# Peptides against a protein of PDB entry 7AL2: the designs that were tried, part 47

Target 1, 85 residues: chain A of PDB entry 7AL2
Amino acid sequence: YEIMLIRPKTIDDINYVVDQVLEESNPVILDLSFLEKESPANFKLAGEKIKQMRSNYGAEALLLSRCNDKNLIIIAPKGVSLVRK

## One batch from the design tools (peptide; made by RFdiffusion4, then SolubleMPNN)

Design b2_p18_4_s4 (from b2_p18_4, 5 letters changed)
Fold by OpenDDE base, seed 3:
Structure b2_p18_4_s4 (fold): chain B 85 residues (1-85), chain A 18 residues (1-18)
Amino acid sequence: as target 1 above (85 residues)
Amino acid sequence: MLELDPEELRELAEKYFS
């Protein structure tokens, strides 16, 4: 697998994340800070997609870092576990 | 089963998005 990193800005970017997790089985590290600040609607959409991936496909999501300029989340597909080493 | 360390990922992410 590959670890993808993206700061999504558009719906296309959000769908890219979904494709990476579900179709490519790649973990994705997201910075949601742009959407959070600039598009409440797309920020909500991103959250809904993450919930759907968790509920329907066994993906795992974890907050990596949260501050006033960052909102870093990891989404791991089923079969990739997040474990502290 | 693949395993990832969240702490390592956090460090990677902070560097990437800095």
Scores: peptide ipSAE 0.710, ipTM 0.938, DockQ to the pose 0.891
Fold by OpenDDE base, seed 5:
Structure b2_p18_4_s4 (fold): chain B 85 residues (1-85), chain A 18 residues (1-18)
Amino acid sequence: as target 1 above (85 residues)
Amino acid sequence: MLELDPEELRELAEKYFS
């Protein structure tokens, strides 16, 4: 697998994240700060997609950092565990 | 099962998005 990193700005970016997690089985680290500030609607959509991946596909989500202009979250596909070492 | 350390991932992310 590969760890993908993206600051989504559009719906296409959000769908890219979904495809990476569900189709490619790649963990994705997101910075949601752009959507949070510039598009409340797409920020909400991103959150809904994350919840759907968790509820329906066994993905795991974890907040990595929330400060200043960053909102860093990792989405891990089923089979990848987030464990503090 | 593959395992990832969130602390290492945070450091990676902070560098990438800086």
Scores: peptide ipSAE 0.708, ipTM 0.937, DockQ to the pose 0.875
Fold by OpenDDE base, seed 1:
Structure b2_p18_4_s4 (fold): chain B 85 residues (1-85), chain A 18 residues (1-18)
Amino acid sequence: as target 1 above (85 residues)
Amino acid sequence: MLELDPEELRELAEKYFS
């Protein structure tokens, strides 16, 4: 697997994240700060997609960091576990 | 099963997105 890092800015980016998690089985670390500031609609959409991946496909999502101008989330596909070492 | 440490990933991410 590969760990993908992306700051999504468009719907295409959001769909890219979904494809990476569900089709490629790659964990994705996201910075949602751009969407949060610039597009409330797409920020909401991103959140809905994350919830769907968790609910329907067994993905795991975890907040890594939340501060000014950062909103870092990891989404791990089914089969990849997040464990403190 | 693949395992990832969120703390290591946080550090990686903060560096990448800085």
Scores: peptide ipSAE 0.709, ipTM 0.937, DockQ to the pose 0.876
Fold by OpenDDE base, seed 4:
Parts: structure tokens; C-alpha cells; sequence
Structure b2_p18_4_s4 (fold): chain B 85 residues (1-85), chain A 18 residues (1-18)
């Protein structure tokens, strides 16, 4: 697997995240700061997609960092566990 | 089962998005 990192800015980027998690089984680290600031609608959409991946496909989501200009979240597909080592 | 450490991921992300 590969760990993908992306700061999504468009719906295409959001769909890319979904594809990476569900189709490629790659964990994705997202910085949602752009959407949070620039597009409330797409920020909401991103959140809904994350919830759907968790609820319907067994993905796991964890906040990595939250501050003024960062909103870092890891989305791990089923089969990848987030464990402190 | 693959395992990832959130702390390592945070460090990776902070470096990448800095």
C-alpha cells in the first residue's frame, strides 16, 4: 500500500480520496484546511464522504492535528489499523 | 492486519503540509 497525502480543493479531489481508500486500499492523510476556509459546502461533502466510508466500508478516521491553519485527518481503509507504537 | 502509528503519521503530515 501507499500512504497518500492531499489537501483537497475540489470535488474531484474529494472523489480521489474516496477512490484511494475504497478502490486502492490506500490510507489517505488529508489537510481539510482549504475546504474548511474556502468552501463550506465541499467541506461538508468531504465530511459526509468520510462518514460514509466509515459506516459502510469499515474505514477508520482519526484527527492527527487541529490548529489555526491545519485540519489533518488520516483515513485508513479496512485492513489498516491505527495503533500507537 | 497492517498497522500505522498516528504519531508518525502526524509528523509526516506536518512536514508534508508545512
Amino acid sequence: as target 1 above (85 residues)
Amino acid sequence: MLELDPEELRELAEKYFS
Scores: peptide ipSAE 0.711, ipTM 0.938, DockQ to the pose 0.867

Design b2_p18_5_s1 (from b2_p18_5 with S3D M9F D11E I13L)
Fold by OpenDDE base, seed 5:
Structure b2_p18_5_s1 (fold): chain B 85 residues (1-85), chain A 18 residues (1-18)
Amino acid sequence: as target 1 above (85 residues)
Amino acid sequence: SIDEEADEFIEELIEKGS
């Protein structure tokens, strides 16, 4: 599999994340810093999509970094284990 | 608000993902 890195800015980017996790079974490192600052609506949408993937498809999420300029969360499809050491 | 709901989601991920 591939590990995708994206800092989404648009709804298309959010849908890309969903497609990568659910259809391609690729983990995605997601930087939500742009949406958090520039679009509360799309930030919420991204969160809702992540919730749905976790609740309905067994995706896992792990916080990587929480800074003012970075909001990094990795979303992994079921079968890819996320481990913090 | 939309912003508050998004913030709550991030806090949830922080709690579960840390």
Scores: peptide ipSAE 0.262, ipTM 0.740, DockQ to the pose 0.083
Fold by OpenDDE base, seed 3:
Structure b2_p18_5_s1 (fold): chain B 85 residues (1-85), chain A 18 residues (1-18)
Amino acid sequence: as target 1 above (85 residues)
Amino acid sequence: SIDEEADEFIEELIEKGS
């Protein structure tokens, strides 16, 4: 599989993340800092999509970094385990 | 746990966007 890195800015980007995780079975590292600043609505949508992927499809999420300029998480499809040492 | 941490984080994202 591939590990995707994206800083989503549009709804299309959010849908791309969903497709990568659910259809392509690729983990995605997301920087949500743009949406957090520029689009509260799309920021919420991104969160809802992540929640749905975890609840309905067995995706896993892990917080990587959280600060003013970076909001990094990794979302992995079912079968790829995320471990914090 | 990692799952619980993720749960709380995701809920925070949703709340912040509301």
Scores: peptide ipSAE 0.420, ipTM 0.851, DockQ to the pose 0.896
Fold by OpenDDE base, seed 4:
Structure b2_p18_5_s1 (fold): chain B 85 residues (1-85), chain A 18 residues (1-18)
Amino acid sequence: as target 1 above (85 residues)
Amino acid sequence: SIDEEADEFIEELIEKGS
């Protein structure tokens, strides 16, 4: 598999993330800082999509960094274990 | 735990505050 890195700016970008995780089985590192600052609505949508992937498809999520300029989370498809050491 | 931390973070995103 491939590990994708994206800072989504549009709904199309959010849907791209969903496609990568569920259809391509690729982990995705997300920087949500743009959506957080520029579109609260799409920021919420991104959160809902992540929640749905975890609840319905067994995706895993790990918060990588939480600060003003970077809001990083990795979403992995079922079968990819995420561990913090 | 990692899962609990993710749960809290995602809920904050859904509430437009993370």
Scores: peptide ipSAE 0.407, ipTM 0.844, DockQ to the pose 0.618; fails the geometry check
Fold by OpenDDE base, seed 1:
Structure b2_p18_5_s1 (fold): chain B 85 residues (1-85), chain A 18 residues (1-18)
Amino acid sequence: as target 1 above (85 residues)
Amino acid sequence: SIDEEADEFIEELIEKGS
């Protein structure tokens, strides 16, 4: 598989993330800093999509960094294990 | 745990966007 890196700015970007995880089975590293600052609505949407992927498709999420500059997570499809040591 | 942190993070995303 491929590991995607994206800093989503639009709904299209969010949907792209969903497609990568669910259809392409690619993990995605997300920088949500843009949405957090520029679009609370799409920031919420991103969260809802991640929640749905975890709940309905067995995706996993790992928080990488939480700060004002970088809001980083990795979303992995079912079958890819995320582990923090 | 990782899952717990993710759960909290996702809820924060949703709450902040509300």
Scores: peptide ipSAE 0.423, ipTM 0.851, DockQ to the pose 0.877; fails the geometry check

Design b2_p18_5_s2 (from b2_p18_5, 7 letters changed)
Fold by OpenDDE base, seed 5:
Structure b2_p18_5_s2 (fold): chain B 85 residues (1-85), chain A 18 residues (1-18)
Amino acid sequence: as target 1 above (85 residues)
Amino acid sequence: SLEEEAEKFIQELIEKGS
């Protein structure tokens, strides 16, 4: 599999993340800092999509880093284990 | 508010990741 990295700015970007996780079974490292600052509505949408993937498809999400200019989250499909050491 | 919902989402991920 591939690990995708994206800082979503649009709804199309959010849908891309969903496709990567659910259809391609690729983990995605997301930087949500743009949406959080520039579009609360699309940030909410992104969060809803992540929650849905966790609840309905067995995806796993983990916060990697949160600071002033980053909001990094990794979301992995069911078959990929996220391990913190 | 949307901001509060966003913060709750982040806090949820922190709790699950710890």
Scores: peptide ipSAE 0.174, ipTM 0.740, DockQ to the pose 0.082
Fold by OpenDDE base, seed 3:
Structure b2_p18_5_s2 (fold): chain B 85 residues (1-85), chain A 18 residues (1-18)
Amino acid sequence: as target 1 above (85 residues)
Amino acid sequence: SLEEEAEKFIQELIEKGS
């Protein structure tokens, strides 16, 4: 698999993330800082889709870093384990 | 509100990741 890195800015970007996780089975490292600042509605949408992937498809999500200029989250498809050592 | 939902989402991820 591949690890995708994206800072989504549009709904198309959000749907790209969903496609990568569910259809391509690729982990995605997301920076949600743009959506959080520029579109609370699309930020909420992104969160809802992440929750759905976790609840319905066995995806796992983990907060990597949050500060004033970034909001990094990794989401992994079922079968890819996220382990903190 | 959207802000409340956003914060709740982040907190849920923090809890899951720890």
Scores: peptide ipSAE 0.177, ipTM 0.744, DockQ to the pose 0.082
Fold by OpenDDE base, seed 4:
Structure b2_p18_5_s2 (fold): chain B 85 residues (1-85), chain A 18 residues (1-18)
Amino acid sequence: as target 1 above (85 residues)
Amino acid sequence: SLEEEAEKFIQELIEKGS
């Protein structure tokens, strides 16, 4: 598999993340800082989709880093384990 | 609010990752 890196800015970007995780079985490292600052509605939507992937498809998500200018989250598809050492 | 709901999501991830 590949590890995708993206800073979503649009709904299309959010759906791209969903496709990568569910259809391509690729982990995705997201920077949600743009949505958090520019679109509370799309930030909420991104969160809801991540929750759905966790609840319905066995995806796993971890917060990597959060500060003023970045909000990094990794989401992995079922079958790829995320382990915090 | 939308901001509060978004913040709750982030807090859930923090707790899960800890």
Scores: peptide ipSAE 0.186, ipTM 0.750, DockQ to the pose 0.082
Fold by OpenDDE base, seed 2:
Structure b2_p18_5_s2 (fold): chain B 85 residues (1-85), chain A 18 residues (1-18)
Amino acid sequence: as target 1 above (85 residues)
Amino acid sequence: SLEEEAEKFIQELIEKGS
């Protein structure tokens, strides 16, 4: 699999993340800082999509870092385990 | 605000550890 990195800015970007996780089974490292600052509505939508992937498809989501204009999250499909050492 | 609510929502959806 590939690990995708994206700072989504649009609904299309959010849907791209969903496709990567669910269709391609690729983990995605997200920077949500743009949506957080520029579109509260799409920020919420991104969260709802993450919730759906967790609840319905067994995806996992971990907060990596939130500082210095970054809001980094990793989303992994069910087949990829996230482990903190 | 809507932004604050959205932020809270996201944080509640995301695990901070394994």
Scores: peptide ipSAE 0.195, ipTM 0.762, DockQ to the pose 0.075; fails the geometry check

Design b2_p18_5_s3 (from b2_p18_5, 6 letters changed)
Fold by OpenDDE base, seed 2:
Parts: C-alpha cells; sequence; structure tokens
Structure b2_p18_5_s3 (fold): chain B 85 residues (1-85), chain A 18 residues (1-18)
C-alpha cells in the first residue's frame, strides 16, 4: 500500500481521502488546518466522514499533532494497524 | 456551533490517541 499525504481544501479533497482509505486501502496523513481555519462546514464534514469510516468500515484515526498551523491526523484502513511504541 | 462540533471531534481524537 501507499501512504498518502494531503492538506484538503475542498470537498473534492475530502472525497479523495475517503476513496484512498476505503477503495484503495491506503493510509492517509491529513493536515486539516486549512479546513479548520477557512471552512468550518467542510471541517465538520471531514470529521463526519472520518467518523463514518471508523464506525462502518473499521478504519482507525489518531491525532498526530496540533500546533503551529498544523492539524495532523492519520487515518488507516482496517487492514493496516496503527501501533504506538 | 460548527466550531464547537469541530472541537469535539479533535478532543475525541486526542482521547483515542492517548
Amino acid sequence: as target 1 above (85 residues)
Amino acid sequence: SLEEEAEEFIEELIEKGS
């Protein structure tokens, strides 16, 4: 698999994340800082889609960092385990 | 508000990541 990195800015970007996780089974490292600052509605939408992927498809999501204009989250599909050492 | 819901989402991820 590939690990995708994206700072989504549009609904299309959000849907791209969903496709990567669910269709391609690729983990995605997200920077949500743009949506958080520029579009509360799309930030909420991104969050809801992440919740749906966790609840319905067994995806996992972890906050990596929130500081200095970064809001980094990793989303892993069910087949990829996130392990903290 | 949308901002409050967004903060709740982040707080949820923090809790799950710890």
Scores: peptide ipSAE 0.113, ipTM 0.710, DockQ to the pose 0.082
Fold by OpenDDE base, seed 5:
Structure b2_p18_5_s3 (fold): chain B 85 residues (1-85), chain A 18 residues (1-18)
Amino acid sequence: as target 1 above (85 residues)
Amino acid sequence: SLEEEAEEFIEELIEKGS
């Protein structure tokens, strides 16, 4: 599999993340800092999609880093385990 | 508010990552 990295700015970007996780079974490292600052509505949408993937498809999500200029979350499909050492 | 929902979402991920 591939690990995708994206800082989404549009709804199309959010849908890209969903496609990567659910259809391609690729983990995605997601920086939500742009949406959080510039589009509360699309930030909410992104969060809803992540919650749906976790609840309905067995995806796993983990916060990697939260600071002033980044909000990094990794989303892994069901078959990929996230391990913290 | 949308801001509160955003913060709650982040807090949820922090808890799951701990």
Scores: peptide ipSAE 0.114, ipTM 0.706, DockQ to the pose 0.082
Fold by OpenDDE base, seed 3:
Structure b2_p18_5_s3 (fold): chain B 85 residues (1-85), chain A 18 residues (1-18)
Amino acid sequence: as target 1 above (85 residues)
Amino acid sequence: SLEEEAEEFIEELIEKGS
């Protein structure tokens, strides 16, 4: 698999993330800082889709870093384990 | 509100990540 990195800015970007996780089975490292600042509605949408992937498809999500200029989250598809050592 | 839901989402991820 590949690890995708993206800072989504549009709904198309959000749907790209969903496609990568569910259809391509690729982990995605997301920076949600743009959506959080520029579009609370799309930020909520992204969160809802992440929750759906976790609840319905066995995806796992982990907060990597949050500060004033970034909001990094990794989403792993079912079968890819996220382990903190 | 959207802000409250955003904060709840982040807190959920913090719990899962720790």
Scores: peptide ipSAE 0.113, ipTM 0.709, DockQ to the pose 0.083
Fold by OpenDDE base, seed 4:
Structure b2_p18_5_s3 (fold): chain B 85 residues (1-85), chain A 18 residues (1-18)
Amino acid sequence: as target 1 above (85 residues)
Amino acid sequence: SLEEEAEEFIEELIEKGS
């Protein structure tokens, strides 16, 4: 698999993340800082989709880093384990 | 508000990742 890196800015970007996790079985490292600052609605939408992938498809998500200018989250598809050492 | 709901989601991930 590949690890995708993206800073979503649009709904298309959010759906790209979903496709990568569910259809391509690729982990995705997201920076949600743009949506958090520019679109609370799309930030919430991204969160809802992450919750759905966790609840319905066995995806796993972890917060990597959060500060004023970044909000990094990794989402792994079912079959790829996220392990904190 | 939408911002409050989004912040609650982030806080949930913080707990899961800790």
Scores: peptide ipSAE 0.123, ipTM 0.717, DockQ to the pose 0.082

Design b2_p18_5_s4 (from b2_p18_5, 7 letters changed)
Fold by OpenDDE base, seed 4:
Structure b2_p18_5_s4 (fold): chain B 85 residues (1-85), chain A 18 residues (1-18)
Amino acid sequence: as target 1 above (85 residues)
Amino acid sequence: SIEEEANKFIEELIKKGS
């Protein structure tokens, strides 16, 4: 598989993340900092889609980094294990 | 605060125990 990196800015970007995880079976490292700052509505939407992927498709999500200008999360499809050491 | 609420939201997105 490939690991995709993206900082979503639009709904199309959010849907791209969903497609990568569910259709392409690729883990995605995404930076939610733009949505958090510029679009609270789309930030919440992204969160709901992540929850749906976890609940309905066995995806996992892990926080990588949280600071003033970054909100990095990795989302992995079912079959790719995320382990924190 | 707004940042605290955002942090709480993010914490709810990640898998439990990690």
Scores: peptide ipSAE 0.112, ipTM 0.689, DockQ to the pose 0.082
Fold by OpenDDE base, seed 1:
Structure b2_p18_5_s4 (fold): chain B 85 residues (1-85), chain A 18 residues (1-18)
Amino acid sequence: as target 1 above (85 residues)
Amino acid sequence: SIEEEANKFIEELIKKGS
């Protein structure tokens, strides 16, 4: 698999993340800082999509870093285990 | 604050323990 890196800015980007995780089975490292600052609605949408992927498809999500400039999360498809040591 | 609310929201999205 590939690991995708993206800082989503649009709904299309959010859907791209979903496609990568569910269709391509690729983990995605995403920075949600743009959505958080510029579009609370799309930020919420991204969150709902992540919840859906976790609930319905066994995806996992892990917070990597949270600060003023970054909101880094990795989301992995089922079969790729995320473990914090 | 908005930041605190966003933090809580994000924390709900992630695997517990992270």
Scores: peptide ipSAE 0.114, ipTM 0.696, DockQ to the pose 0.083
Fold by OpenDDE base, seed 2:
Structure b2_p18_5_s4 (fold): chain B 85 residues (1-85), chain A 18 residues (1-18)
Amino acid sequence: as target 1 above (85 residues)
Amino acid sequence: SIEEEANKFIEELIKKGS
């Protein structure tokens, strides 16, 4: 698999993340800082999509970094285990 | 605050344990 990196800015970007996780089975490292600052609605939508992937498809998510203008999360499909040491 | 709300939102998205 590949690990995708993206800082989503649009709904299309959010749907790209969903496609990568569910259809391509690729982990995605997300920077949600743009949506958090520029679009509360799309920030919420992104969160709902992540929750749905976790609840319905067995995806996992871990927080990587939270600071000034970074909000980094990794989302992995069911077949990829995320472990914090 | 907005940051607190965002942090709460993010915490709800992530895995709590491993």
Scores: peptide ipSAE 0.105, ipTM 0.684, DockQ to the pose 0.078
Fold by OpenDDE base, seed 5:
Structure b2_p18_5_s4 (fold): chain B 85 residues (1-85), chain A 18 residues (1-18)
Amino acid sequence: as target 1 above (85 residues)
Amino acid sequence: SIEEEANKFIEELIKKGS
């Protein structure tokens, strides 16, 4: 599989993430810092999509980094294990 | 604060533990 990296800015970007996880079965490393700062509505939407993928499709999400200019989360499709050591 | 709210939101998105 491929690991996709994206800092989403638009709804199209959010849908791209969903497609990568569910259709392509690729993990995605997301930087949500833009949405968090610039679009509360789309930030919430992204969160809802992540929750849906976790609840309905067995996806997992893990926080990678949280600081002033980063909000990094990896989302993995079912079958790709995320482990924090 | 807004930062605290965002942090709580992110914590809700991720699995807890390994």
Scores: peptide ipSAE 0.115, ipTM 0.686, DockQ to the pose 0.078

Design b2_p18_6_s1 (from b2_p18_6, 7 letters changed)
Fold by OpenDDE base, seed 4:
Structure b2_p18_6_s1 (fold): chain B 85 residues (1-85), chain A 18 residues (1-18)
Amino acid sequence: as target 1 above (85 residues)
Amino acid sequence: SEIDESFKEILERAENAP
């Protein structure tokens, strides 16, 4: 698999993330800082879709880092386990 | 788990967004 990196700005970008995780089975590292700052509605939508992927498809999500410039999350499909060493 | 707790934080921020 591939690991995708994206800073989503639009609903299309959010749906791209969903497609990568569910259809391509690729983990995604995404920076949610743009959505959180510029579109609270789409930030909420992103969270809802992550919740759906976890609840319905067994995906995992982990907050990697949050600072002024970045809000980094990793989303992994069911076949990829996230482990903290 | 730590993963579950981190996700709860994500959801909380998203759900509380205006």
Scores: peptide ipSAE 0.166, ipTM 0.739, DockQ to the pose 0.864
Fold by OpenDDE base, seed 3:
Structure b2_p18_6_s1 (fold): chain B 85 residues (1-85), chain A 18 residues (1-18)
Amino acid sequence: as target 1 above (85 residues)
Amino acid sequence: SEIDESFKEILERAENAP
């Protein structure tokens, strides 16, 4: 698999993330800082989709870092284990 | 789990977005 890195800015970007996780089975490292700042509605949408991927498809989500300029999250598809050591 | 709690934090911020 590949690890995708993206700072989504549009709904198309959000759907790209969903496709990567569910269809391509690729982990995605997301920076949600743009959406949180520029489009609270799309930020909420992104959160809802992450919730759906977790609840319905066995994806796993982990907060990596949050500061003023970054909001980093990794989403892993079912079968890719996220482990904190 | 730590991961599950991390996820809840993410959802909290998303759900409370204006």
Scores: peptide ipSAE 0.171, ipTM 0.739, DockQ to the pose 0.916
Fold by OpenDDE base, seed 2:
Structure b2_p18_6_s1 (fold): chain B 85 residues (1-85), chain A 18 residues (1-18)
Amino acid sequence: as target 1 above (85 residues)
Amino acid sequence: SEIDESFKEILERAENAP
């Protein structure tokens, strides 16, 4: 699999994340800082889609960092385990 | 778990967005 990195700015970007996780089974590292600042509605939408992927498809989500104009989250599909050591 | 708690934080911020 590939690990995708994206700072989504539009609904199209959010849907791209969904496709990568669910269709391609690729983990995605998201920077949500743009949406949180510039589009509260799309920030909420992104959160709901992450919730759906977790609840309905067994994805995992982990907060990596929130500092220095970054809001980093990793989303992993069911077949890829997130492990902290 | 740490993963579960981090996910809750994500949802809280999303839900509280204006």
Scores: peptide ipSAE 0.162, ipTM 0.736, DockQ to the pose 0.869
Fold by OpenDDE base, seed 5:
Structure b2_p18_6_s1 (fold): chain B 85 residues (1-85), chain A 18 residues (1-18)
Amino acid sequence: as target 1 above (85 residues)
Amino acid sequence: SEIDESFKEILERAENAP
C-alpha cells in the first residue's frame, strides 16, 4: 500500500481522502489545519467523514500533532494497524 | 483505546464548528 499525505482545502480533497482509505486501502496522513481555519463547514464535513469511516468501515484514526500550523491525523484502513509506542 | 481517545480533540472541534 501507499501512504498518502494531504492538506485538504476543498470538498474534492475530502472525497479524495475517503477514496484512498475505503477504495484504495491506503493510510492517509491528513493535515486539517487549512479547513479548521478557513472553512468550518468543510472542517465539520471532514470530521463526519472520518467518524463514518471509523464507525462503519473499521478505520482507525490517530492524532499525530496539533499546533498553530498543523492539525495532523493519520487515518488507516481496517487492514493497517496503528501502534503507539 | 488510546488511539481513539487521541482523536477526540479533533472530533470535538469538528462537531462544534459553525
Scores: peptide ipSAE 0.162, ipTM 0.736, DockQ to the pose 0.789

Design b2_p18_6_s2 (from b2_p18_6, 7 letters changed)
Fold by OpenDDE base, seed 5:
Structure b2_p18_6_s2 (fold): chain B 85 residues (1-85), chain A 18 residues (1-18)
Amino acid sequence: as target 1 above (85 residues)
Amino acid sequence: SEIDKSFEEILELAENAP
């Protein structure tokens, strides 16, 4: 698999994340800081999509880092385990 | 788990976004 990195800015970017996780079975490291600051509506949409992937498809999500200039999450598809050591 | 709790933080932010 590949690990995709993206800082979503548009709905197309959000849908890209969904496609990578569900169709390509690739983990995605995404920075939600742009959406959080610039589009509360799309930030909410991104959260809803992640919740759906967790609830319906067995994806896992882990907050990697949150600070003033980044909001990093990794989303892993079913079969790729996230482990904190 | 800590993983679940960490994501819940993000979800809370998204749900509370104006």
Scores: peptide ipSAE 0.123, ipTM 0.713, DockQ to the pose 0.866
Fold by OpenDDE base, seed 3:
Formats: sequence, structure tokens, C-alpha cells
Structure b2_p18_6_s2 (fold): chain B 85 residues (1-85), chain A 18 residues (1-18)
Amino acid sequence: as target 1 above (85 residues)
Amino acid sequence: SEIDKSFEEILELAENAP
């Protein structure tokens, strides 16, 4: 598999994340800081999509870093285990 | 875990975004 890195800015980007996790079975490291600041509606949408992937498809999500300029999250598809040592 | 709780906090912010 591949690990995708993206800072979503549009709905197309959000859908890209969903496709990567559910269709391609690729983990995604995403920075939600742009959406949080520039589009509350799309930030909400992204959160809903992540929640759905966790609840319905066995994806796992972990917060990597949170500060003024970053909101880094990794989303892993079912079958890729995320472990913090 | 602490990480899980922090993530849920972020999702809460998203869910309540206008």
C-alpha cells in the first residue's frame, strides 16, 4: 500500500481521502487546518466522513499533532494497524 | 487512550461547526 499525504482544501479533496481509505486501502495523513479555518462546512463534512469510515468500515483514526497551524490526523483502513509505542 | 480522546475532541469541533 501507499501512504497518502494531503491538506484538503475542497470537497474533491475530502472525497479523495475517502476513496484512498475505502477503495484503495491506503492510509492517509491529512491536515485539516485549512478546512477548519477557511470552511467550517467542509470541516464538518470531513469530520462526518472520518466518523463514518470508523463506524461503518473499521477504519482507525489517530490525532498526530494539533497546534495553531496544523491539525494532523492519520486515517488507516481496516487491515492496517496503528500502534503507539 | 490520550490520543483517542484528543481525536474525539477534534471531531466534536467538526460536528458543531456552523
Scores: peptide ipSAE 0.114, ipTM 0.708, DockQ to the pose 0.629
Fold by OpenDDE base, seed 1:
Structure b2_p18_6_s2 (fold): chain B 85 residues (1-85), chain A 18 residues (1-18)
Amino acid sequence: as target 1 above (85 residues)
Amino acid sequence: SEIDKSFEEILELAENAP
């Protein structure tokens, strides 16, 4: 698999993340800081999509870092294990 | 905001459930 890196700015980017995880089975490392600042609605949407992928498709999500300029999350499709050491 | 609260909950889940 490939690991995708993205800082989503639009709904299209959010949908791209979903497609990468669910259709391509690629983990995605995403920085949600742009959406958090610029579009609360799309920030919520992104979070809801992450929740849905976890609940319905066995994806895993791990918060990597959160600060004023970064909101880093990795989303892994089912079959890719995320382990915190 | 309610949006912020909802997302904070999701982030909390992401932090604790890899």
Scores: peptide ipSAE 0.043, ipTM 0.647, DockQ to the pose 0.082
Fold by OpenDDE base, seed 4:
Structure b2_p18_6_s2 (fold): chain B 85 residues (1-85), chain A 18 residues (1-18)
Amino acid sequence: as target 1 above (85 residues)
Amino acid sequence: SEIDKSFEEILELAENAP
């Protein structure tokens, strides 16, 4: 599989993340900092989709870093295990 | 805000993932 990296700015970008995780079974490193700052509505939407992928499709999420200019989360599809050592 | 609360929960869950 591939690991995709994206800082989404639009709904199309959010849907790209969903497609990569659910359709392509690719982990995604996601920076939500743009949406968090510029679009509360799309930030909420992204969060809801992450919740749905976790609850309904067995995806896992891990917070990598949160600071003033980054909000990095990895989303892994079912079958790709995220392990904390 | 409600948006902030909902996403903080997601971030908290992600931070505490096994």
Scores: peptide ipSAE 0.050, ipTM 0.648, DockQ to the pose 0.080

